# Designs tried in a protein design run: peptides against a protein of PDB entry 4PAS. Part 21

Target 1, 39 residues: chain A of PDB entry 4PAS
Amino acid sequence: SVNQASTSRLEGLQSENHRLRMKITELDKDLEEVTMQLQ
Target 2, 39 residues: chain A of PDB entry 4PAS as posed
Amino acid sequence: SVNQASTSRLEGLQSENHHLRMKITELDKDLEEVTMQLQ

## One batch from the design tools (peptide; made by RFdiffusion4, then SolubleMPNN)

Design b1_p14_8_s2 (from b1_p14_8, 8 letters changed)
Fold by OpenDDE base, seed 5:
Structure b1_p14_8_s2 (fold): chain B 39 residues (1-39), chain A 14 residues (1-14)
Amino acid sequence: as target 1 above (39 residues)
Amino acid sequence: SIDQKIEEAKKELE
């Protein structure tokens, strides 16, 4: 159904969004570690 | 009725 397809797409996008947010958090941590090592 | 048309439209979107 149209609604099911839309819901599934939204859930997929939300999952990907979560994954990307986690990756950003990891990169921020890595950046902090590198910055600290350079000080 | 308007209510019936709304219900039919919802059904088409299932």
Scores: peptide ipSAE 0.044, ipTM 0.483, DockQ to the pose 0.039; fails the geometry check
Fold by OpenDDE base, seed 3:
Structure b1_p14_8_s2 (fold): chain B 39 residues (1-39), chain A 14 residues (1-14)
Amino acid sequence: as target 1 above (39 residues)
Amino acid sequence: SIDQKIEEAKKELE
């Protein structure tokens, strides 16, 4: 159904959003490490 | 891709 397709798409987007947020967190950590190394 | 850009950015920070 249209509702099932919409729900599946939303779940896919939510999982991708979570993945991307985790990647941003990793980059923030790497940036912090570089900053500390420069001090 | 977004994944490629992320990996390139991580590599530059190493």
Scores: peptide ipSAE 0.021, ipTM 0.450, DockQ to the pose 0.028
Fold by OpenDDE base, seed 2:
Structure b1_p14_8_s2 (fold): chain B 39 residues (1-39), chain A 14 residues (1-14)
Amino acid sequence: as target 1 above (39 residues)
Amino acid sequence: SIDQKIEEAKKELE
């Protein structure tokens, strides 16, 4: 149904959003580590 | 490298 397709799309977007946020957190940690090493 | 990770993240956002 249209509702099933919409909910599946939303769940996919939510999982992708979470994955991308985790990637950003990883990059922030890497940048922090480099910053500390430069001090 | 961090540069490689940045490029990979950009690709994932496309």
Scores: peptide ipSAE 0.034, ipTM 0.471, DockQ to the pose 0.043
Fold by OpenDDE base, seed 1:
Structure b1_p14_8_s2 (fold): chain B 39 residues (1-39), chain A 14 residues (1-14)
Amino acid sequence: as target 1 above (39 residues)
Amino acid sequence: SIDQKIEEAKKELE
């Protein structure tokens, strides 16, 4: 059904959003480490 | 490098 497809799409987007946020957190950590080393 | 990681992340968003 349309609702099932929409729910599956939303769950996929939520999982991808989580993955991307984890990637951003990793990059922020790396940036912070480099920034600290430059001080 | 950070630049490489940024480019990889951009590619994942395509």
Scores: peptide ipSAE 0.036, ipTM 0.464, DockQ to the pose 0.042

Design b1_p14_8_s3 (from b1_p14_8, 9 letters changed)
Fold by OpenDDE base, seed 4:
Structure b1_p14_8_s3 (fold): chain B 39 residues (1-39), chain A 14 residues (1-14)
Amino acid sequence: as target 1 above (39 residues)
Amino acid sequence: SIDEQIRRAREELA
């Protein structure tokens, strides 16, 4: 149904959003490490 | 943290 398709899409977007937020956190830590190494 | 310092620096330049 259209409702099932919409909910499945939302769940997919929510999981991707979470994945991307975790990746941003990882990159922030990498940036911190590089910055510390440059000091 | 460095991340917070970067955040504050960006806000200062904006």
Scores: peptide ipSAE 0.032, ipTM 0.415, DockQ to the pose 0.026
Fold by OpenDDE base, seed 2:
Structure b1_p14_8_s3 (fold): chain B 39 residues (1-39), chain A 14 residues (1-14)
Amino acid sequence: as target 1 above (39 residues)
Amino acid sequence: SIDEQIRRAREELA
């Protein structure tokens, strides 16, 4: 159904959003470490 | 934090 397709897409987007936020956090930590090493 | 300082610096230049 349309509702099932919409909810499945939303769940997929929510999981991808979470994955991307975790990756951003990792990259921020890497950037901090590199910045500290350059000082 | 260094990350927050970098963020603020970028915003000031934008």
Scores: peptide ipSAE 0.033, ipTM 0.420, DockQ to the pose 0.027
Fold by OpenDDE base, seed 5:
Structure b1_p14_8_s3 (fold): chain B 39 residues (1-39), chain A 14 residues (1-14)
Amino acid sequence: as target 1 above (39 residues)
Amino acid sequence: SIDEQIRRAREELA
């Protein structure tokens, strides 16, 4: 159904959002490390 | 942390 397709899309977007948030966290840590090393 | 410092700086500027 249309509702099932919409909910599946939302769940997919939520999982991707989580993945991207984790990637941002890792990049923030990398940036901090690099910044500290440059000081 | 640097990230926390950046966060605080952005909040202060806003």
Scores: peptide ipSAE 0.033, ipTM 0.411, DockQ to the pose 0.028
Fold by OpenDDE base, seed 1:
Structure b1_p14_8_s3 (fold): chain B 39 residues (1-39), chain A 14 residues (1-14)
Amino acid sequence: as target 1 above (39 residues)
Amino acid sequence: SIDEQIRRAREELA
C-alpha cells in the first residue's frame, strides 16, 4: 500500500515533468519564430 | 540556433 502510493506519486511526477519539458520546448520554438519575424 | 545565441547574449551581459 505504501509502496503503491509512492510508485503512483513517482509516475505522476514523471508524467508532469515530461509535460513541462514539452511545454518549454514549444515556448522556445515560439520565441524563435517571433525572433525570426522581428529580424 | 537563436536560442543558443540568446543564452550566450544573456551570459555576456550578466
Scores: peptide ipSAE 0.031, ipTM 0.411, DockQ to the pose 0.024

Design b1_p14_8_s4 (from b1_p14_8, 9 letters changed)
Fold by OpenDDE base, seed 1:
Structure b1_p14_8_s4 (fold): chain B 39 residues (1-39), chain A 14 residues (1-14)
Amino acid sequence: as target 1 above (39 residues)
Amino acid sequence: SIDQEIERAQRELA
């Protein structure tokens, strides 16, 4: 159904959002480490 | 974190 498809898409977007936020956190930590090493 | 330290420094300079 349309509702099932919409729910599945939302769940997919939520999981991808979580993945991307985790990746941003990793990159922020990497950037901080590099910045500290340059000081 | 560096961001927190920067923010703190900015407040101290203001």
Scores: peptide ipSAE 0.025, ipTM 0.338, DockQ to the pose 0.019
Fold by OpenDDE base, seed 4:
Formats: structure tokens, sequence, C-alpha cells
Structure b1_p14_8_s4 (fold): chain B 39 residues (1-39), chain A 14 residues (1-14)
């Protein structure tokens, strides 16, 4: 159904959102490390 | 590496 498709799409977007947020956190940490090494 | 992670993140956003 359209409702099932919409729910599945939302769940997929939510999981991807979480994954991407974790990746951003990882990159921020790496950037901080590089910044500290440049000091 | 950071470059590899950036490339992966860019692919993930596409």
Amino acid sequence: as target 1 above (39 residues)
Amino acid sequence: SIDQEIERAQRELA
C-alpha cells in the first residue's frame, strides 16, 4: 500500500540520516585531530 | 584516510 511504501521510505531515510550523522561526527573528529597537529 | 572518508561521505549524500 501507499502507506506501507511511505513508512518504509521514512524508515530508510531515518536510518540513512543516522548513518550520515555518525559519519559527520567521525569527520569532525579527524578534522580536529589534524587541526591540533598543525598547531 | 580523511580523503577516503570524504569521498565515501560524498557518495552517501548523492
Scores: peptide ipSAE 0.027, ipTM 0.479, DockQ to the pose 0.045
Fold by OpenDDE base, seed 2:
Structure b1_p14_8_s4 (fold): chain B 39 residues (1-39), chain A 14 residues (1-14)
Amino acid sequence: as target 1 above (39 residues)
Amino acid sequence: SIDQEIERAQRELA
């Protein structure tokens, strides 16, 4: 149904959003490490 | 490397 397709799409977007947020956190940590090493 | 990781993240956002 349309509702089933919509909920599946939302769940996919939520999982992808979480994955991307984790990637951003990883990059932020790498940048912090570089910043500390430059000081 | 960080550069490689940045490029991967950019591709994943697209």
Scores: peptide ipSAE 0.025, ipTM 0.474, DockQ to the pose 0.043
Fold by OpenDDE base, seed 3:
Parts: sequence; C-alpha cells; structure tokens
Structure b1_p14_8_s4 (fold): chain B 39 residues (1-39), chain A 14 residues (1-14)
Amino acid sequence: as target 1 above (39 residues)
Amino acid sequence: SIDQEIERAQRELA
C-alpha cells in the first residue's frame, strides 16, 4: 500500500540520517585531534 | 585524510 511504501521510505531515510550524523561526529573528533596536535 | 573524508561525506549528502 501507499502507507507501507511511505513508512518503508521513512525508515530508510532515518537509517541514512543516523549514518550521516555518525560521520559528522567522526569528522568532529578528527578535527579535535588535529587541533590538539597543533597546540 | 580529513579532506578526503569531508569529500566523501559531501557526496553522501548529495
């Protein structure tokens, strides 16, 4: 059904959103490490 | 590198 397709798409987008948020966190950590090394 | 990781993340957002 249309509702089933919509919920499946939402679940996919939610999982991708989580993955991207984790990538941002990784980049923040790398930036912090570089900042510390420059001090 | 961080630059390569940034580029990868940007592709993932596109």
Scores: peptide ipSAE 0.025, ipTM 0.472, DockQ to the pose 0.045

## One batch from the design tools (peptide; made by RFdiffusion4, then SolubleMPNN)

Design b1_p15_1_s1 (from b1_p15_1, 9 letters changed)
Fold by OpenDDE base, seed 2:
Structure b1_p15_1_s1 (fold): chain B 39 residues (1-39), chain A 15 residues (1-15)
Amino acid sequence: as target 1 above (39 residues)
Amino acid sequence: DKLLEQLKKKLEQAQ
């Protein structure tokens, strides 16, 4: 149904949003480590 | 630099 397709798309977007947020946090930590090594 | 290559790989995996 249109409702099932919309729900599955929303769940996919929510999971991808969470993945991307976790990846940003990981990259921010890695950039902090690089910054500390350059000081 | 091993750390720079790790960062590039992590950035590529995020795209």
Scores: peptide ipSAE 0.058, ipTM 0.646, DockQ to the pose 0.053
Fold by OpenDDE base, seed 5:
Structure b1_p15_1_s1 (fold): chain B 39 residues (1-39), chain A 15 residues (1-15)
Amino acid sequence: as target 1 above (39 residues)
Amino acid sequence: DKLLEQLKKKLEQAQ
């Protein structure tokens, strides 16, 4: 149904949003490590 | 060098 397709799309976007937020947090830590190595 | 390549790879995997 149109509702099932919309729900599955929303769930996919929510999971991708979570993945991207976790990746940003990982990159922020890696940038902190680079900053400490440059000191 | 190894850390910078790891960061580039992680950034590419996020795009």
Scores: peptide ipSAE 0.057, ipTM 0.642, DockQ to the pose 0.055
Fold by OpenDDE base, seed 3:
Structure b1_p15_1_s1 (fold): chain B 39 residues (1-39), chain A 15 residues (1-15)
Amino acid sequence: as target 1 above (39 residues)
Amino acid sequence: DKLLEQLKKKLEQAQ
């Protein structure tokens, strides 16, 4: 039970970390588009 | 305006 709770928490943190990394990559592309519009 | 509002919405969804 303790090991199952720890593994489920780690899997949740790993999925959220992946979500946030994908969101950063999206925002970096949108910032590039803004930069091109300011030139 | 539209792009800045889209960026703001995307940032808010990341928090």
Scores: peptide ipSAE 0.058, ipTM 0.646, DockQ to the pose 0.053
Fold by OpenDDE base, seed 4:
Structure b1_p15_1_s1 (fold): chain B 39 residues (1-39), chain A 15 residues (1-15)
Amino acid sequence: as target 1 above (39 residues)
Amino acid sequence: DKLLEQLKKKLEQAQ
């Protein structure tokens, strides 16, 4: 149904949003490590 | 050098 397709799309976008947020957190940590090495 | 390459790879995987 149209509702099932919309729900599945939202769940896909939510999972991708979570993946990207986790990746940002990982990059922020790696940036902190680079910053400490430059001091 | 190794850290910079790891960061580039991580950035590419986020795009």
Scores: peptide ipSAE 0.059, ipTM 0.647, DockQ to the pose 0.054

Design b1_p15_1_s2 (from b1_p15_1, 6 letters changed)
Fold by OpenDDE base, seed 2:
Structure b1_p15_1_s2 (fold): chain B 39 residues (1-39), chain A 15 residues (1-15)
Amino acid sequence: as target 1 above (39 residues)
Amino acid sequence: SKELEELLKKLKEAQ
C-alpha cells in the first residue's frame, strides 16, 4: 500500500541519517588524531 | 607513521 511504501521509505531515511551521523563523528575523530600527529 | 597513513586513507575513502 501507499502507507507501507511511505513507512518503509521513512525507516530507510532514518537509518541512513543515523549512519551518516555516525560517519561524521568517526571523521571528526580521525581529523583530531591527524591534527594531533601534525603538531 | 603507518597510523597517519591509515587515517589519511580513511579520510580519502569517505570523500
Scores: peptide ipSAE 0.042, ipTM 0.598, DockQ to the pose 0.054
Fold by OpenDDE base, seed 3:
Structure b1_p15_1_s2 (fold): chain B 39 residues (1-39), chain A 15 residues (1-15)
Amino acid sequence: as target 1 above (39 residues)
Amino acid sequence: SKELEELLKKLKEAQ
């Protein structure tokens, strides 16, 4: 149904948003470590 | 250091 397709699309976008947030957090940590090593 | 090279590689792979 139209409602099932809309729900599945929203769930896909929510899971991708979570994945991207976790990747940003990882990169921020790696950049902090690089900054410490360059000091 | 080898550790710094690995961190720079991860950063490059994410871009």
Scores: peptide ipSAE 0.042, ipTM 0.593, DockQ to the pose 0.053
Fold by OpenDDE base, seed 4:
Structure b1_p15_1_s2 (fold): chain B 39 residues (1-39), chain A 15 residues (1-15)
Amino acid sequence: as target 1 above (39 residues)
Amino acid sequence: SKELEELLKKLKEAQ
């Protein structure tokens, strides 16, 4: 149904959003570590 | 250091 397709799309976008947020957090940590090593 | 090189690589791959 249209509702099922919309729900599945939203769940996909939510999971991708979570993945991207986790990746940002990882990169922020890596950047901090690089910054500490350059000091 | 090798660790710094790996971190720089990850940063570059994410851009």
Scores: peptide ipSAE 0.042, ipTM 0.600, DockQ to the pose 0.056
Fold by OpenDDE base, seed 5:
Structure b1_p15_1_s2 (fold): chain B 39 residues (1-39), chain A 15 residues (1-15)
Amino acid sequence: as target 1 above (39 residues)
Amino acid sequence: SKELEELLKKLKEAQ
């Protein structure tokens, strides 16, 4: 149904949003470590 | 230095 397709799309976007947030956190940590190593 | 290189690589791959 249209509702099932909309729900599946939303779930996909929610999972991708979570993945991207985790990637940002990882990159922030990597940048902190690079900064510490350059000091 | 290898750890720094891997971090820089990971940063580059994210861009």
Scores: peptide ipSAE 0.042, ipTM 0.593, DockQ to the pose 0.057

Design b1_p15_1_s3 (from b1_p15_1, 7 letters changed)
Fold by OpenDDE base, seed 3:
Structure b1_p15_1_s3 (fold): chain B 39 residues (1-39), chain A 15 residues (1-15)
Amino acid sequence: as target 1 above (39 residues)
Amino acid sequence: SSELERLLQKLKEAQ
């Protein structure tokens, strides 16, 4: 149904949003470590 | 260091 398709799309976008937020957190940590090593 | 090189590579792969 239209409702099932809309729900599945929202769940996909929510999962991708979570993945991207976790990747940002990982990169922020890696940048902090690089900054410490360059000081 | 090998660790610094690893971190720089991870940053490059994310861009």
Scores: peptide ipSAE 0.066, ipTM 0.671, DockQ to the pose 0.054
Fold by OpenDDE base, seed 4:
Structure b1_p15_1_s3 (fold): chain B 39 residues (1-39), chain A 15 residues (1-15)
Amino acid sequence: as target 1 above (39 residues)
Amino acid sequence: SSELERLLQKLKEAQ
């Protein structure tokens, strides 16, 4: 149904949003470690 | 260091 398709799309967007937030956190940690090594 | 090179490579691959 249209409602099932909309729900599945929302769940997909939520999972991708979570993945991207985790990637940002990983990169922030990597940048902190790079900064420490350059000091 | 090898670790610095690894981190710089991860950053480059993410962009």
Scores: peptide ipSAE 0.066, ipTM 0.672, DockQ to the pose 0.054
Fold by OpenDDE base, seed 5:
Structure b1_p15_1_s3 (fold): chain B 39 residues (1-39), chain A 15 residues (1-15)
Amino acid sequence: as target 1 above (39 residues)
Amino acid sequence: SSELERLLQKLKEAQ
């Protein structure tokens, strides 16, 4: 149904949003560690 | 230096 397609799309976007937020947090930590090693 | 190289590679792959 149209509702099932819309809910599945929202769930996909929510899971990808979570993945991207976790990746940003990882990269922020890696950047901080690189910055500390260059000082 | 190996740790620094690993972190620099992770940053490069994300861009």
Scores: peptide ipSAE 0.074, ipTM 0.673, DockQ to the pose 0.056
Fold by OpenDDE base, seed 2:
Structure b1_p15_1_s3 (fold): chain B 39 residues (1-39), chain A 15 residues (1-15)
Amino acid sequence: as target 1 above (39 residues)
Amino acid sequence: SSELERLLQKLKEAQ
């Protein structure tokens, strides 16, 4: 159904949003570690 | 250092 397709798309977007937020946090940590090693 | 090289490579792959 249209509702089932919309729900599955929303769940996919929510999981991708979570993945991207976790990746940003990982990159911020890696940048902090690089900055500390360059000082 | 090998650690600095690893971190720089991770940053490059993410962009």
Scores: peptide ipSAE 0.066, ipTM 0.669, DockQ to the pose 0.054

Design b1_p15_1_s4 (from b1_p15_1, 5 letters changed)
Fold by OpenDDE base, seed 4:
Structure b1_p15_1_s4 (fold): chain B 39 residues (1-39), chain A 15 residues (1-15)
Amino acid sequence: as target 1 above (39 residues)
Amino acid sequence: SSELERLQKKLEEAL
């Protein structure tokens, strides 16, 4: 149904949003490590 | 260093 397609799309967007947030956190940690090595 | 190379690779893969 249209509602099932909409809910599945929302769940997909939520999972991708979570993945991207985790990637940002990983990159922030990598930048912190680089900063520590440059000090 | 090997660690800097690893971090550079991770950055390149993210862009």
Scores: peptide ipSAE 0.033, ipTM 0.526, DockQ to the pose 0.052
Fold by OpenDDE base, seed 2:
Structure b1_p15_1_s4 (fold): chain B 39 residues (1-39), chain A 15 residues (1-15)
Amino acid sequence: as target 1 above (39 residues)
Amino acid sequence: SSELERLQKKLEEAL
């Protein structure tokens, strides 16, 4: 149904949003480590 | 260092 397709799309977008937020946190940590090594 | 090279590679792959 249209409702089932919309729900599955929302769940996909929510999981991708979570993945991207975790990737940003990982990159911030990596940049902090690089910054510390360059100082 | 090998660690710095690893971090630079991770950054390049993400951008």
Scores: peptide ipSAE 0.032, ipTM 0.535, DockQ to the pose 0.055
Fold by OpenDDE base, seed 3:
Structure b1_p15_1_s4 (fold): chain B 39 residues (1-39), chain A 15 residues (1-15)
Amino acid sequence: as target 1 above (39 residues)
Amino acid sequence: SSELERLQKKLEEAL
């Protein structure tokens, strides 16, 4: 149904949003480590 | 260092 398709799309977007937020956190940590090594 | 190279590679792969 239209409602099932909309729900599945939202769940996909929520999962991708979570993945991207985790990747940002990982990169922030890596940049902090690089900054410490360059000081 | 090998560690710095690893971190640089991870950054490049994300861009």
Scores: peptide ipSAE 0.032, ipTM 0.535, DockQ to the pose 0.054
Fold by OpenDDE base, seed 5:
Structure b1_p15_1_s4 (fold): chain B 39 residues (1-39), chain A 15 residues (1-15)
Amino acid sequence: as target 1 above (39 residues)
Amino acid sequence: SSELERLQKKLEEAL
């Protein structure tokens, strides 16, 4: 149904949003480590 | 140095 397609799209966007937030956290940690090693 | 290179590469791939 149209509702099932809309809910599946929302769930996909929510999972991708979570993945991207985790990637940002990983990159922030990596940047901190690089910064420490350059000092 | 290998760890630093790995992290630098990950950063470059994200830009």
Scores: peptide ipSAE 0.032, ipTM 0.546, DockQ to the pose 0.059

Design b1_p15_2_s1 (from b1_p15_2, 8 letters changed)
Fold by OpenDDE base, seed 3:
Structure b1_p15_2_s1 (fold): chain B 39 residues (1-39), chain A 15 residues (1-15)
Amino acid sequence: as target 1 above (39 residues)
Amino acid sequence: SLREQLQALREALDK
């Protein structure tokens, strides 16, 4: 149904959003480590 | 990739 398709799309977007946020956090941590090593 | 570049930087700084 249209409602089922919309719900599945929302769940997919929510999971992808979470994945991308975790990747950003990882890169921020890596950048901080390199910055500290350069000081 | 950015991840690979950051890993290479870490390894270079540890030498």
Scores: peptide ipSAE 0.029, ipTM 0.491, DockQ to the pose 0.036
Fold by OpenDDE base, seed 2:
Structure b1_p15_2_s1 (fold): chain B 39 residues (1-39), chain A 15 residues (1-15)
Amino acid sequence: as target 1 above (39 residues)
Amino acid sequence: SLREQLQALREALDK
């Protein structure tokens, strides 16, 4: 159904959003470590 | 590298 397709699309976007947020967090930590090493 | 990871993230956000 159209509703099921829309729900599946939303769930996919939500999971991808979560994955990207986790990557941002990891990069923030890496950046912090590099910054501290340069001080 | 951190640079490559940042680039990959930007590409993912632009899709």
Scores: peptide ipSAE 0.034, ipTM 0.538, DockQ to the pose 0.196
Fold by OpenDDE base, seed 4:
Structure b1_p15_2_s1 (fold): chain B 39 residues (1-39), chain A 15 residues (1-15)
Amino acid sequence: as target 1 above (39 residues)
Amino acid sequence: SLREQLQALREALDK
């Protein structure tokens, strides 16, 4: 059960990390597009 | 704003 709890925590952190990275990439692209349009 | 959202996400990633 200790191993299961640790594994579940790790999987949750990995999933959240991936989600955050994808969102950062999306917002970086959107920010670049807006910046280009304002130039 | 997009900048504030991006900054918040970067901070969350580093924690």
Scores: peptide ipSAE 0.036, ipTM 0.540, DockQ to the pose 0.525
Fold by OpenDDE base, seed 1:
Structure b1_p15_2_s1 (fold): chain B 39 residues (1-39), chain A 15 residues (1-15)
Amino acid sequence: as target 1 above (39 residues)
Amino acid sequence: SLREQLQALREALDK
């Protein structure tokens, strides 16, 4: 149904959002490490 | 590289 397609899309977007947030955190840590190494 | 990863992340967020 149209509603099932919409809910499935929302779930996909939510999972992708979570993945991207985790990646941001990981890259922020990497940037911090690089910054410390440059000091 | 870290730079490439940041670029890919920005592209993913802008979609």
Scores: peptide ipSAE 0.031, ipTM 0.532, DockQ to the pose 0.227

Design b1_p15_2_s2 (from b1_p15_2, 8 letters changed)
Fold by OpenDDE base, seed 4:
Structure b1_p15_2_s2 (fold): chain B 39 residues (1-39), chain A 15 residues (1-15)
Amino acid sequence: as target 1 above (39 residues)
Amino acid sequence: SLREQLQELRRQLDA
């Protein structure tokens, strides 16, 4: 149904959003480490 | 670069 398709789309976007946030956090940590090493 | 990767991920997050 249209509602099922919309729900599946939302769940997919939520999982992707979580994945992206985790990667951003990881890279923020990496940047911090590099910044500290350059000082 | 790490900075560019972060910027791309943030762009994807806002899409």
Scores: peptide ipSAE 0.047, ipTM 0.626, DockQ to the pose 0.552
Fold by OpenDDE base, seed 3:
Structure b1_p15_2_s2 (fold): chain B 39 residues (1-39), chain A 15 residues (1-15)
Amino acid sequence: as target 1 above (39 residues)
Amino acid sequence: SLREQLQELRRQLDA
């Protein structure tokens, strides 16, 4: 049960980490486009 | 702003 709880927490953190990284990449791209348009 | 949103996401990533 303790091992199952630890595994579930790890999987949750891994999925959230992936989600956040994808969103950061998206916004970095948007920021680049805005910056280019201002030049 | 877009910059502020990026900063907040990076904060959450490091939490």
Scores: peptide ipSAE 0.046, ipTM 0.622, DockQ to the pose 0.514
Fold by OpenDDE base, seed 2:
Structure b1_p15_2_s2 (fold): chain B 39 residues (1-39), chain A 15 residues (1-15)
Amino acid sequence: as target 1 above (39 residues)
Amino acid sequence: SLREQLQELRRQLDA
């Protein structure tokens, strides 16, 4: 159904959003660590 | 670079 398709797409976008946010957090941490090591 | 990777991920998040 249209509702099921919309829900499935939203869930997919939410999972991808979460994945991207986790990667951003990881890289922010790595960047901070490198910055501290260079000081 | 790590910074460029971060920038690309943020771009994808905003898309």
Scores: peptide ipSAE 0.046, ipTM 0.622, DockQ to the pose 0.512
Fold by OpenDDE base, seed 1:
Structure b1_p15_2_s2 (fold): chain B 39 residues (1-39), chain A 15 residues (1-15)
Amino acid sequence: as target 1 above (39 residues)
Amino acid sequence: SLREQLQELRRQLDA
């Protein structure tokens, strides 16, 4: 149904949003580590 | 670069 399609789309976007946030956090930590090593 | 990857991920998050 249209509602099921909308719900599935929302759940997909929520999971992707979470994945992206986790990758951002990971890369921020990596940048911090590299920065510390350069100092 | 790592910085460019972060910038791209942030762009995708805001899209």
Scores: peptide ipSAE 0.047, ipTM 0.626, DockQ to the pose 0.578

Design b1_p15_2_s3 (from b1_p15_2, 9 letters changed)
Fold by OpenDDE base, seed 5:
Structure b1_p15_2_s3 (fold): chain B 39 residues (1-39), chain A 15 residues (1-15)
Amino acid sequence: as target 1 above (39 residues)
Amino acid sequence: SLREQLQALLEELEK
């Protein structure tokens, strides 16, 4: 149904959002480490 | 660079 498709898409976007946030956190940590090493 | 990668990910979230 339309509702099922919308729900599935939302769940997919939510999982992708979580994945992206995790990658951002990882890169932020790495960037901080590099910044500290350069100081 | 790490900065560019971070920025690219932020842009994906903001679209």
Scores: peptide ipSAE 0.042, ipTM 0.571, DockQ to the pose 0.512
Fold by OpenDDE base, seed 3:
Structure b1_p15_2_s3 (fold): chain B 39 residues (1-39), chain A 15 residues (1-15)
Amino acid sequence: as target 1 above (39 residues)
Amino acid sequence: SLREQLQALLEELEK
């Protein structure tokens, strides 16, 4: 149904949002490591 | 921010 399609779309976007936030966190940790090595 | 701190360190290294 239209409602089921809309719900599935939202759940997909929420999952992608979470994935992207986790990737940003990973890159922040990599940046921290590089910063420490330069000090 | 951490990004700004890294940029500052790189600028110092390039002097």
Scores: peptide ipSAE 0.042, ipTM 0.502, DockQ to the pose 0.116
Fold by OpenDDE base, seed 1:
Structure b1_p15_2_s3 (fold): chain B 39 residues (1-39), chain A 15 residues (1-15)
Amino acid sequence: as target 1 above (39 residues)
Amino acid sequence: SLREQLQALLEELEK
C-alpha cells in the first residue's frame, strides 16, 4: 500500500541518517587526532 | 581529505 511504501521509505531514511551521523562522528574524531598530531 | 568527507556527509544529511 501507499502507507507501507511511505513507512518503508521513512525507515530507510532514518537508518541512513543514523549511518551518516555515526560516520560524521568517526571522521570528526579522526580529524581531531590528525590535528593533535600536527601540533 | 577528511574535511571534505565530513562536508560531503553534512550535505547529505541536510538535503
Scores: peptide ipSAE 0.041, ipTM 0.575, DockQ to the pose 0.573
Fold by OpenDDE base, seed 2:
Structure b1_p15_2_s3 (fold): chain B 39 residues (1-39), chain A 15 residues (1-15)
Amino acid sequence: as target 1 above (39 residues)
Amino acid sequence: SLREQLQALLEELEK
């Protein structure tokens, strides 16, 4: 149904959003580490 | 660079 398709799309977007946030957190941590090493 | 990669990911979230 249209509702099922919409729900599946939303769940996909939510999972992708989570993945991106995790990657951002990882890179932020790496940047912090590099910054500290340069000090 | 790591900075550019982080920026690109932020832009992806803002779409």
Scores: peptide ipSAE 0.040, ipTM 0.570, DockQ to the pose 0.516

